# Peptides against a protein of PDB entry 3NZW: the designs that were tried, part 36

Target 1, 212 residues: chain A of PDB entry 3NZW
Amino acid sequence: TTTLAFRFQGGIIVAVDSRATAGNWVASQTVKKVIEINPFLLGTMAGGAADCQFWETWLGSQCRLHELREKERISVAAASKILSNLVYQYKGAGLSMGTMICGYTRKEGPTIYYVDSDGTRLKGDIFCVGSGQTFAYGVLDSNYKWDLSVEDALYLGKRSILAAAHRDAYSGGSVNLYHVTEDGWIYHGNHDVGELFWKVKEEEGSFNNVIG
Target 2, 222 residues: chain B of PDB entry 3NZW
Amino acid sequence: QFNPYGDNGGTILGIAGEDFAVLAGDTRNITDYSINSRYEPKVFDCGDNIVMSANGFAADGDALVKRFKNSVKWYHFDHNDKKLSINSAARNIQHLLYGKRFFPYYVHTIIAGLDEDGKGAVYSFDPVGSYEREQCRAGGAAASLIMPFLDNQVNFKNQYEPGTNGKVKKPLKYLSVEEVIKLVRDSFTSATERHIQVGDGLEILIVTKDGVRKEFYELKRD

## One batch from the design tools (peptide; made by RFdiffusion4, then SolubleMPNN)

Design b1_p12_4_s3 (from b1_p12_4, 8 letters changed)
Fold by OpenDDE base, seed 4:
Structure b1_p12_4_s3 (fold): chain B 212 residues (1-212), chain C 222 residues (1-222), chain A 12 residues (1-12)
Amino acid sequence: as target 1 above (212 residues)
Amino acid sequence: as target 2 above (222 residues)
Amino acid sequence: VPSPESPNLFAA
């Protein structure tokens, strides 16, 4: 798995691969590693598929209950804290989760929290999470600027996942791409890694380790 | 050390069509190298046009299917005989599976039916309740033999239009029920030849708007 | 206890 999220002047970019594995077996190439919690809040999945899918869906329910009770959208801080508190209660039980909670509230603006099954909760501007995270960071950190255009930011997110998909055997399938703004998240499509690789190679003159 | 799990072998396969879905399973039940039964159905009509199989450890599979059938019954009681949608069934099964997260049902679960738009739907589950809607899925002992075949024949993976020099992928197309049944039969006959835990009989449940139809085919009995 | 290898381990 490779997931990433970063803040920039235009909001948040979230990009994820879609491969699931069971050891050496490719279980799926089409896994949805972004959970749409609400129109303004996304969760990302790495680690155990069921753990992430179950608890982030549960988180969505808790976020909705907050809205109903408080007549206000839950903050990204509070949503991420709910998840963090939950996984901490299961500490030592063997949950495997590496998640990012990404969203926008008027109070916080664009916000990203990292939450894992060890109970770590971090606020930050840039996170890559999963077995391919180091490959994604290599591209992302090399090209990241706060002042990126939305187009350049979307491309950078997509391109960073592509780099990870190329080098990490446990990442691949497709890139799912999101842009989060004050108006909510926008889905920017599913990009098959096979097609995307050749396109990017041709357009950039990159990936010269592969002879086409 | 005591192992609480058995492995009863077998294989299951789901394929979604445009307006139908198929869930098939062999009827062999084994323990190690011993055939316990040559006809033990593992694909079930659960009502509401939902068919289900939970393949692996049969005791766990049977328990899960019974719990789901009971869940359907209670859903009707609680919601004025409302039909359980396939997506809601999938969510319910996730909760059944994940409720035993720390002592899982040792099964690969597949359900098939029609979605709310009348389109064929197949959902697959891991032992702890991660799930995905797919066009096709193989599960069980011979899943590794069948799944790549389905990738090629259902999803047309690695197929290109002739004369395009590999530049144009074969377009995705829904298969007819007859084509799907052929693929299922070829899958199971092939799996039976190469896997000792697969054989004896093939039961295919076909879900359409008109209900669930069953077909049975003999497999090799060696 | 054989941990049923969750076939869908998202490799972290």
Scores: peptide ipSAE 0.200, ipTM 0.810, DockQ to the pose 0.072
Fold by OpenDDE base, seed 1:
Structure b1_p12_4_s3 (fold): chain B 212 residues (1-212), chain C 222 residues (1-222), chain A 12 residues (1-12)
Amino acid sequence: as target 1 above (212 residues)
Amino acid sequence: as target 2 above (222 residues)
Amino acid sequence: VPSPESPNLFAA
């Protein structure tokens, strides 16, 4: 898995691969690693597929209950804290989760929290999470600027996941791309790695380790 | 040391069509190298036009299917005989599986039916309840033999239009029920030749708007 | 031992 999120002047970019594995077996190439919690809040999944899918879906229910009770959308801080508190209760039980909670509220602005099954909860501007994270960071860190255009930021997110999909055997399938703004998240499509790779290679003159 | 899990072998396969879905399984039940039964059905009609199989350790599979059937019954009681949708069934099964997260059902679960738009639907589950809707899935002993074949023949993976130098993929299209049945039969006959835990018989449940139909075919009995 | 296809893991 490779997931990433970063803040920039235009909001948040979230990009993820879609491969699931069981050891050396490719279990799926089409996994949705972004949960759409509400129109303004996203969760990303890395680690145990069931652990992430189950508990992030549960988180969505908790966020909805907050909205119903408080007549206001939950903050990204509170949503991420709910998840963090939950996984901390299971500490030592063997949950495997590496998640990012990404969203926009009027109070917080664009916000990203990293939450993992060890109980770590971090607020930050840039995170890559998964077995391919180091490959994604290599591209992302080299090209990241706060002042990126929305177009350049979307491309950078997509391009970073592509690099990870190329180098990490446990990442691949497609890139799912999101842009989060004050008006909510926008889905920017599913980009098959097999097609995207050749397109990017041709347009950039990159991936020269592959001949063809 | 006591191992709480057995392995009863077998293989299951789901394929979704446009207005139908199929869920197939062999009827062989084994322990180690011993055939326990040549006809032990492992694909079940659960009502509400939902078919289900949980392949792997048969005791866990049977327990899971029974729990799901009971869940369907209670759903009717609680919701004025409302039909359980396939997506709601999938969510329910996730909870059944994840409820045993720390002592899992040792099974690969597949369900098939029609979605609320009348389109074929197949959902696949890991032992702890991660799930996805897919066009096709193989599970069980010969899944590694069949799944690549389904990738090629259902999802047209690695197929390109002739004369395009591999630049234009073969377009995705739905398969007819007859085409799907052929693929299922070819999958299981091929798997039977290469896997000792697959054989004896093939039972196919076909879900349409008109209900569930069953077909049976002999497999090699070696 | 889980089957080759299960459990599904998002490689962390």
Scores: peptide ipSAE 0.187, ipTM 0.800, DockQ to the pose 0.071; fails the geometry check
Fold by OpenDDE base, seed 2:
Structure b1_p12_4_s3 (fold): chain B 212 residues (1-212), chain C 222 residues (1-222), chain A 12 residues (1-12)
Amino acid sequence: as target 1 above (212 residues)
Amino acid sequence: as target 2 above (222 residues)
Amino acid sequence: VPSPESPNLFAA
């Protein structure tokens, strides 16, 4: 798995691969590693597929209950804290989760929290999470600027996941791409890694380790 | 050391069509190298046009299917005989599986039916309840033999239009029920040739708007 | 059948 999120002048970019594995077996190439909690809030998944899918879906329910009770959307800080508190209660039980809670509220603006199954909760501007995270960071950190255009930021997110999909055997399938703004998240499509690789190679003159 | 799990072998396969879905399974049940039964059905009609199979350890599979059937029954009682949708069934099964997260059902679960738009739907589950809707899925002993074949023949993976120099993929299209049945039969006959835990019989449940139909085919008994 | 000890993972 490779997931990433970063803040920039235009909001948040979220990009993820879609491969699931069971050891050496590719279980799926089409997994949705972004959970759309509400129109302004996303969760990302790395680690145990069921742990992430179950508890982030549960988190979505808790966020909806908050909205019903308080008559306002939950903050990104509060949503991430609910998840962090939950996984901390299961500490030592063997949950495997590496998640990002990404969203927008009027109070917080664009916000990213990292939450893992150890109970770690971090606020930050840039995170890559998963077995391919180091490959994604290599591209992302080399090209990241706060002042990126929306187009360049979307491309950078997509390109960073592509680099991870190329080098990490546990990452691949496709890139799912999101842009989060004050108006909510926008889905920017599913990009098959096979097609995307050749396109990017041709356009950039990159990936010269592959002759084609 | 005591192992609470067995392995009863077998293989299951789901394929979604445009307005139908199929869920198939062999009828062989084994323990180690011994055939316990040559006809032990493992694909079940659960009502509400939902078919289900939980393949692996048969005791866990049977328990899970019984719990789901009971869940369907109570859903009708609690919600004025409302039909359980396939997506709601999938969510319910996730909770059944994840409820045993720390002592899992030793099974690969597949369900098939129609979505609320009348389109074919297949959902697959890991032992602890991660799930995905897919066009096709193989599970069980010969899943590794069948799944690549389905990728090629259902999803047209690695197929390109002739004369395009590999630049234009073969377009995705739905398969007819007859084409799907052919693929299912070819999958199981091929798997039977290469896997000792697969054979004896093939039972196919076909879900349409008109209900569930069952077909049976003999497989090699070696 | 996937092992209960090794469910489908988003390898972290």
Scores: peptide ipSAE 0.175, ipTM 0.817, DockQ to the pose 0.075
Fold by OpenDDE base, seed 3:
Structure b1_p12_4_s3 (fold): chain B 212 residues (1-212), chain C 222 residues (1-222), chain A 12 residues (1-12)
Amino acid sequence: as target 1 above (212 residues)
Amino acid sequence: as target 2 above (222 residues)
Amino acid sequence: VPSPESPNLFAA
């Protein structure tokens, strides 16, 4: 898995691969590693597929209950705290989760929290999470600027996941791309890695380790 | 040391068509090298046009299917006989599976039916309840033999239009029920030849708007 | 013995 999220002047970019594995077996190439919690809040999944899918879906329910009770959208801080408190209660039970809670509230602005099954909860501007995270960081950190255009930011997110999909055997399938603004998240499509790789290679003159 | 799990072998396969879905399974039940039964059905009509199979450890599979059938009944009681949608069924099954996260059902679960738009739907589950809607899925002993074949023949993976130098993928299209049945039969006959835990019989449940139809085919009994 | 590692993994 490779997931990433970063803040920039235009909001948040979230990009993820879509490969699931069971050991050496490619279980799926089409997994949705982004949960759309609400129109303004996304969760990302790395680690155990069921752990992430189950608890982030549960988180969505808790976020909805908050909205109903408080008549206000839950903050990204509070949503991430709910999840972190939950996984912390299961500490040592063998949950495997590396998640990012990404959202936009008027109070917080664009916000990203990292939450993992160890109970770590971090607020930050840039995270890559998963077995391919270091490959994604290599591209992302080299090209990241706060002042990126939305177009360049979307491309950078996509391109960083592509780099990870190329180098990490456990990452691949497609890139799912999101842009989060004050108006909510926008889905920017599913980009098959097989097609995207050749396109990017041709357009950039990159991936010169591959002949073809 | 006590091992609470067994492996009863077998293989299951789901394929979604445009307005139908198919869930198939062999009828062989084994333990190690012994055939316990040549006809032990593992694909079930659960009502509401939902068919289900949970392949692996049969005791866990049966328990899961029974729990799901009960969930369907309770859903009707609680919601004025409302039909359980396939997506809601998938979510319910996730909860059934994940409720045993720390002592999982040792099964690969597939359900098939129609979505709310009348389109064929197949949902597959891992042992602890991660799930995805797919066009096709193989599960069980011969899943590794069948799944790549389904990728090629259902999803047209690695197929390109002739004369395009591999630049144009073969377009995705739905398969007819007859085409799907052929693929299922070819899958299971091939798997039977190469896997000792697959054989004896093939049951195919076909879900359409008109209900669930069952077909049976003989497999090798060796 | 099947373990929770038998599930589909999003490799972390």
Scores: peptide ipSAE 0.170, ipTM 0.814, DockQ to the pose 0.074

Design b1_p12_4_s4 (from b1_p12_4, 8 letters changed)
Fold by OpenDDE base, seed 4:
Structure b1_p12_4_s4 (fold): chain B 212 residues (1-212), chain C 222 residues (1-222), chain A 12 residues (1-12)
Amino acid sequence: as target 1 above (212 residues)
Amino acid sequence: as target 2 above (222 residues)
Amino acid sequence: VSEPESPNLYAA
């Protein structure tokens, strides 16, 4: 898995691959590693597919209950804290989760929290999570600027996942791309790695380790 | 040392069409190198036009299917005989599986039916309840032999339009029920040749708007 | 004592 999220002047970019594995077996190439918690809040999945899918869906229910009780959307801080508190209760039970809770509230602005099954909860501007995270960071850190245009930011997210898909055997399939703003998240499509790789190689003159 | 899990072998396969879905399974049940039964059905009509199979350890599979059938019954009691949708069934099965997260059902689960728009639907599950809607899925002993074939023949992976230098993929299209049945039969006959845990018989459940139909074919009895 | 093999879980 490779997931990433970063803040920039235009909000948040979230990009993820879509491969699931069971050992050396490619279990799926089409996994949805972004959970749409609500129109303003996203969760990402890395680690155990069931652990992430189950608990992030549960988180969605908790977020909805908050809205019903408080008549206000839950903050990203509160949503991430709910998840963090939950996984901490399971500490040592063998849950495997590396997640980013991404959203935009009027009170917080664009916000990203990293939450993992060890009980770590971090607020930050840039996170890459998964087996391919180091490959994604290599591209992302080299090109990241706060002042990126939305177009350039989307491309950078997509391009960073592509780099990870190229080098990490456990990442691949497609890139799912999101842009989060004050008005909510916008889905920016599913990009098959097979097609995307050749397109990017041609346009950039990159990936010269592969002969066409 | 006691192992709480067994392996009863077998293979299952789901394929979704435009207005139908198919869930198929062989009827061989084994333990180690011994055939326990040449006809032990493992694909079930669960009501509400939902078919289900949980393949791997048969005791766990049967338990899971029974629990799901009971869940359907209670859903009717609690919701004025409302039909359980395939997506709701998938969510329910996730909870059944994840409820045993720390002592999982040793099964690969597939369900098939029609979605609320009347489109064919196949959902597959890992042992602890991660699930995905897919056009096709193989599970069980010969899944590694069949799934790549389905990638090629259902999803047209690695197929390109002639003369495009690999730049244009073969377009996706729905397969007819007859085409799907052919693929299922070819999959299982091929798997039977290469895997000792697959054989004897093939039972296919076809879900349409008119209900569930069953077909049976003989497989190699070696 | 060797523990029984756990089912193969999907990893994302």
Scores: peptide ipSAE 0.352, ipTM 0.821, DockQ to the pose 0.060; fails the geometry check
Fold by OpenDDE base, seed 2:
Structure b1_p12_4_s4 (fold): chain B 212 residues (1-212), chain C 222 residues (1-222), chain A 12 residues (1-12)
Amino acid sequence: as target 1 above (212 residues)
Amino acid sequence: as target 2 above (222 residues)
Amino acid sequence: VSEPESPNLYAA
C-alpha cells in the first residue's frame, strides 16, 4: 500500500493506490483505500484491510452521531482523536492500521492527522503511509511547495503514488485522487497505473529504467 | 499440537452480470487426502435473492451461513419484512466476520445478488470481514488457478483491440448468463484437472429478478 | 507450539 496526503495553498491532496495483497497473492487491484466519512472528511487505509475498513467505517458512524448530537460537523482533531482512542484500547491485540484523517472545518481549516494502531496521533502537513511510503516521499519531498497550483498539486500526488506503484510490489492497481477544499472533497478519478505509467513516461521522459 | 481449524478444500466463484449474478461451488468436501463427500453443497440461498458461500473450513462456513440466515430472519422481524439489500447484507456479514477478529472464521466468503438498481452484484470477504464489490471473484483452494482466468475473460485484462498496437484496450461489456455459465464450467473443469481438492460436482446458483435458479454439472471424480 | 497459521488476511 501507498497512501499520501499533503496540505498546500489550495487545500489538501489525498492520493492512494488500490492494491490489496495476501502474502505474495494480489488479492485485489481495485480496493478503495479512501473512506469518505462525510463531504468534508476522508480517511485513508494502510495495514490490515479489515481493521482499517471496519474501524474507519465505525468512525464515520461516530462522526455522524457527533453531528446529530452537537448540530455541527465534527472537527478533524476530534475525529482523529476518536479513532486514536479506539485503537489505543486495542493496543497489544494485534490491530494493524496506518491511517490519515483528512478534512476541512471552518475552525481548523484544511487539516491532516496521522493515526496508527500503536496509538500514535500526529498532526502534520505531509504524510506518506504504507509499504511504498519511502518511494512516494522521494518524489513528493523533491517537488513539494506550499505554493503549488491545484493542478500541479494533483499531479504531484498522482505522480508520487505512481512512483511507489512502480517500485513497491505491494502497491499498484490504480491511483485514486482527491482534492479537499473548504467546500468539501472532490474526487479526481481513478487512474490505472498501467496506462498512467506509459503516459507519464512519454510526457516526462522519465522511468528510463524501462525500455519502451 | 491441536489446531482448531480444518481445511475442507473446495472452490467457489462469483460473477456479476448486468441483470443477474452467479455464485458457483464444487461439491467436494475433503480432509487431507480423503474425500469426505462427493456431494456436499456449499452455496446457499439465504432468502431475499441473496446467495452465499463461505469456503475453507466447513464448520466455520456453515456456522457463518447459519448466523447470516438467522440475521436475515431477524431483519424481517425487526423491520416489517423489509427486503435486505445486497449492500446491507455485505455490511452485516462484515460484522459477523469481524466479531471474531481474534479467532477468525477460516473461510473466504462470497455473496451474490442484485443491487437496488437490479444490477448483478458480487461481494467478497477476507476471513475477518474486509469486503469489496467486484464483477468476479474466485475463492478457495483453486482460487489462484481461476482468478487470473476470470481477470482475462470477465474483465478482459491484457486484451487489446487488434491493429491498435496495444494502445486500445478491449472494451468492457457485460456477459450473458449463457456466457457466464460457460466460463464457470470451464473454470471448474480446469481447476479439477489441476487441484486434488476440487471435483465431483459443480452447483451453480443464478440470481435474477425472478429468483434463484440452481444448475448442477458433474465434474471429474478422481 | 505451531500456532495455527493465521488466515491469510488482506493487507491494504
Scores: peptide ipSAE 0.339, ipTM 0.825, DockQ to the pose 0.062; fails the geometry check
Fold by OpenDDE base, seed 5:
Structure b1_p12_4_s4 (fold): chain B 212 residues (1-212), chain C 222 residues (1-222), chain A 12 residues (1-12)
Amino acid sequence: as target 1 above (212 residues)
Amino acid sequence: as target 2 above (222 residues)
Amino acid sequence: VSEPESPNLYAA
């Protein structure tokens, strides 16, 4: 798995691969590793598929309950804290989760929290999470600027996941791409790695370790 | 050391069509190298036009299916005989599976039916309840033999339009029920040849708007 | 067969 999220002047970019594995077996190439919690809030999945899918869906229910009770959308801080508190209660039980909670509220603006099954909760501007995270960071950190255009930011997110998909055997399938703004998240498509790789190679003159 | 799990072998697969879905399974039940039964159905009509199979350890599979059938019954009691949708069924099964997160059901679960738009639907589950809607899925002993075949023949993986220099993929399209049945039969026939835990009989449940139809085919009995 | 394998999305 490779997931990433970063803040920039235009909001948040979220990009993830879609491969699931069980050992050497490719279980799926089409996993949705972004959970759309609500129109303004996203969760990402890394680790145990069931742990992430179950608890992030549960988180969505808690966020909806908050909205019903408080007559206001939950903050990203509060949503991430609910998840963090839950996984911390299961500490030592064997949950496997590396998640990012990404969203926008008027109070917070664009916000990203990292939450893992160890109970770590971190607010930050840039996170890559998964077995391919270091490959993604290599591209992302080298090209990241706060002042990126939306177009450039979307491309950078997509390109960083592509790099990870290329080098990490546990990442691949496709890139799912999101842009989060004050108006909510916007889905920017599913980009098959097989097609995207050759396109990017041709356009950039990159990936010269591959002959084609 | 106590091992709470057995393995009863077998294989299942689901394929969604445009206005139908199929869920198929062999009827062989084994323990180690011994055939317990040559006809032990493992694909079930659960009502509300939902078919289900939980393949692996049969005791766990039967328990899970029984719990789901009971869940359907209670859903009707609680919601004035409302039909349980396939997506709601999938969510319910996730909770059944994840409820045993720390002592899982040792099964690969697949359900098939029609979505609320009347389109064929297949959902697959891991042992602890992660699930996806897919066009096709193989589960069980010979899943590793069948799934690549389904990738090629259902999802047209690695197929391109002739004369395009690999630039144009073969377009995705729904398969007819006849085409799907052919693929299912070929899958199980091939799996039976290469896997000792697969054989004896093939039962196919076909879900349409008109209900569930069953078909049975003989497999090798060696 | 003491523990079923589940798909994982994390680490190597």
Scores: peptide ipSAE 0.176, ipTM 0.811, DockQ to the pose 0.057
Fold by OpenDDE base, seed 1:
Structure b1_p12_4_s4 (fold): chain B 212 residues (1-212), chain C 222 residues (1-222), chain A 12 residues (1-12)
Amino acid sequence: as target 1 above (212 residues)
Amino acid sequence: as target 2 above (222 residues)
Amino acid sequence: VSEPESPNLYAA
């Protein structure tokens, strides 16, 4: 898995691959590793597919209950804290989760929290999470600027996941891309790695380790 | 050392069509190298036009299917005989599986039916309840033999339009029920040739708007 | 991880 999220002047970019594995077996190439919690809040999945899918769906329910009770959308801080508290209760039980909770509230602005099954909860501007995270960081860190245009930021997110999909055997399938703004998240499509790779290689003159 | 899990072998396969879905399974039940039964159905009509199979350890599979059938019954009681949708069934099964997260059902679960728009639907589950809607899925002993074949023949993976030098993919299209049945039969006959845990019989449940139809075919009994 | 071969869980 490779997931990433970063803040920039235009909000948040979230990009993820879609491969699931069971050891050496490719279980799926089409897994949705972004959970749409609400129109303003996203969760990402890395680690145990069921753990992430189950608990982030549960988180969505908790977030909805908050909205109903408080008549206000939950903050990203509070949403991430709910998840963090839950996984902490299961500490030592063997949950495997590496998640990012990404959202936009008027109070917080664009916000990203990293939450994992070890109980770590971090607020930050840039996170890559999964077995391919180091590959994604290599591209992302080299090109990241706060002042990126939305177009450039979207491309950078997509391009970083592509790099990870290329180098990490446990990442691949497609890139799912999101842009989060004050008006909510916008889905920017599913990009098959097989097609995307050749397109990017041609347009950039990159991936010269592959002859054709 | 006590191992709570057995492996009863077998293979299952789901394929979604445009207005139908199929879930197929062989009828061989084994333990190690011994055939326990040549006809032990593992694909079940659960009502509400939902078919289900949980393949792997048969005791766990049977328990899971029984729990789901009971869940369907209670759903009707609680919701004035409302039909359980396939997506809601999938969510329910996730909870059944994840409820045993720390002592999982040793099964690969597939359900098939029609979605609320009348389109064929196949959902597959890992042992602890991660699930995805797919056009096709193989599970069980010979899944590794069949799934690549389905990738090629259902999803047209690695197929390109002639004369395009590999630049234009073969377009996705729905398969007819007849085409799907052929693929299922070819899959299981091929798997039977190469896997000792697959054989004896093939039972195919076909879900349409008119209900569930069953077909049976003989497989090699070697 | 229970002593029996644990089921192959999907990793994302």
Scores: peptide ipSAE 0.339, ipTM 0.810, DockQ to the pose 0.068; fails the geometry check

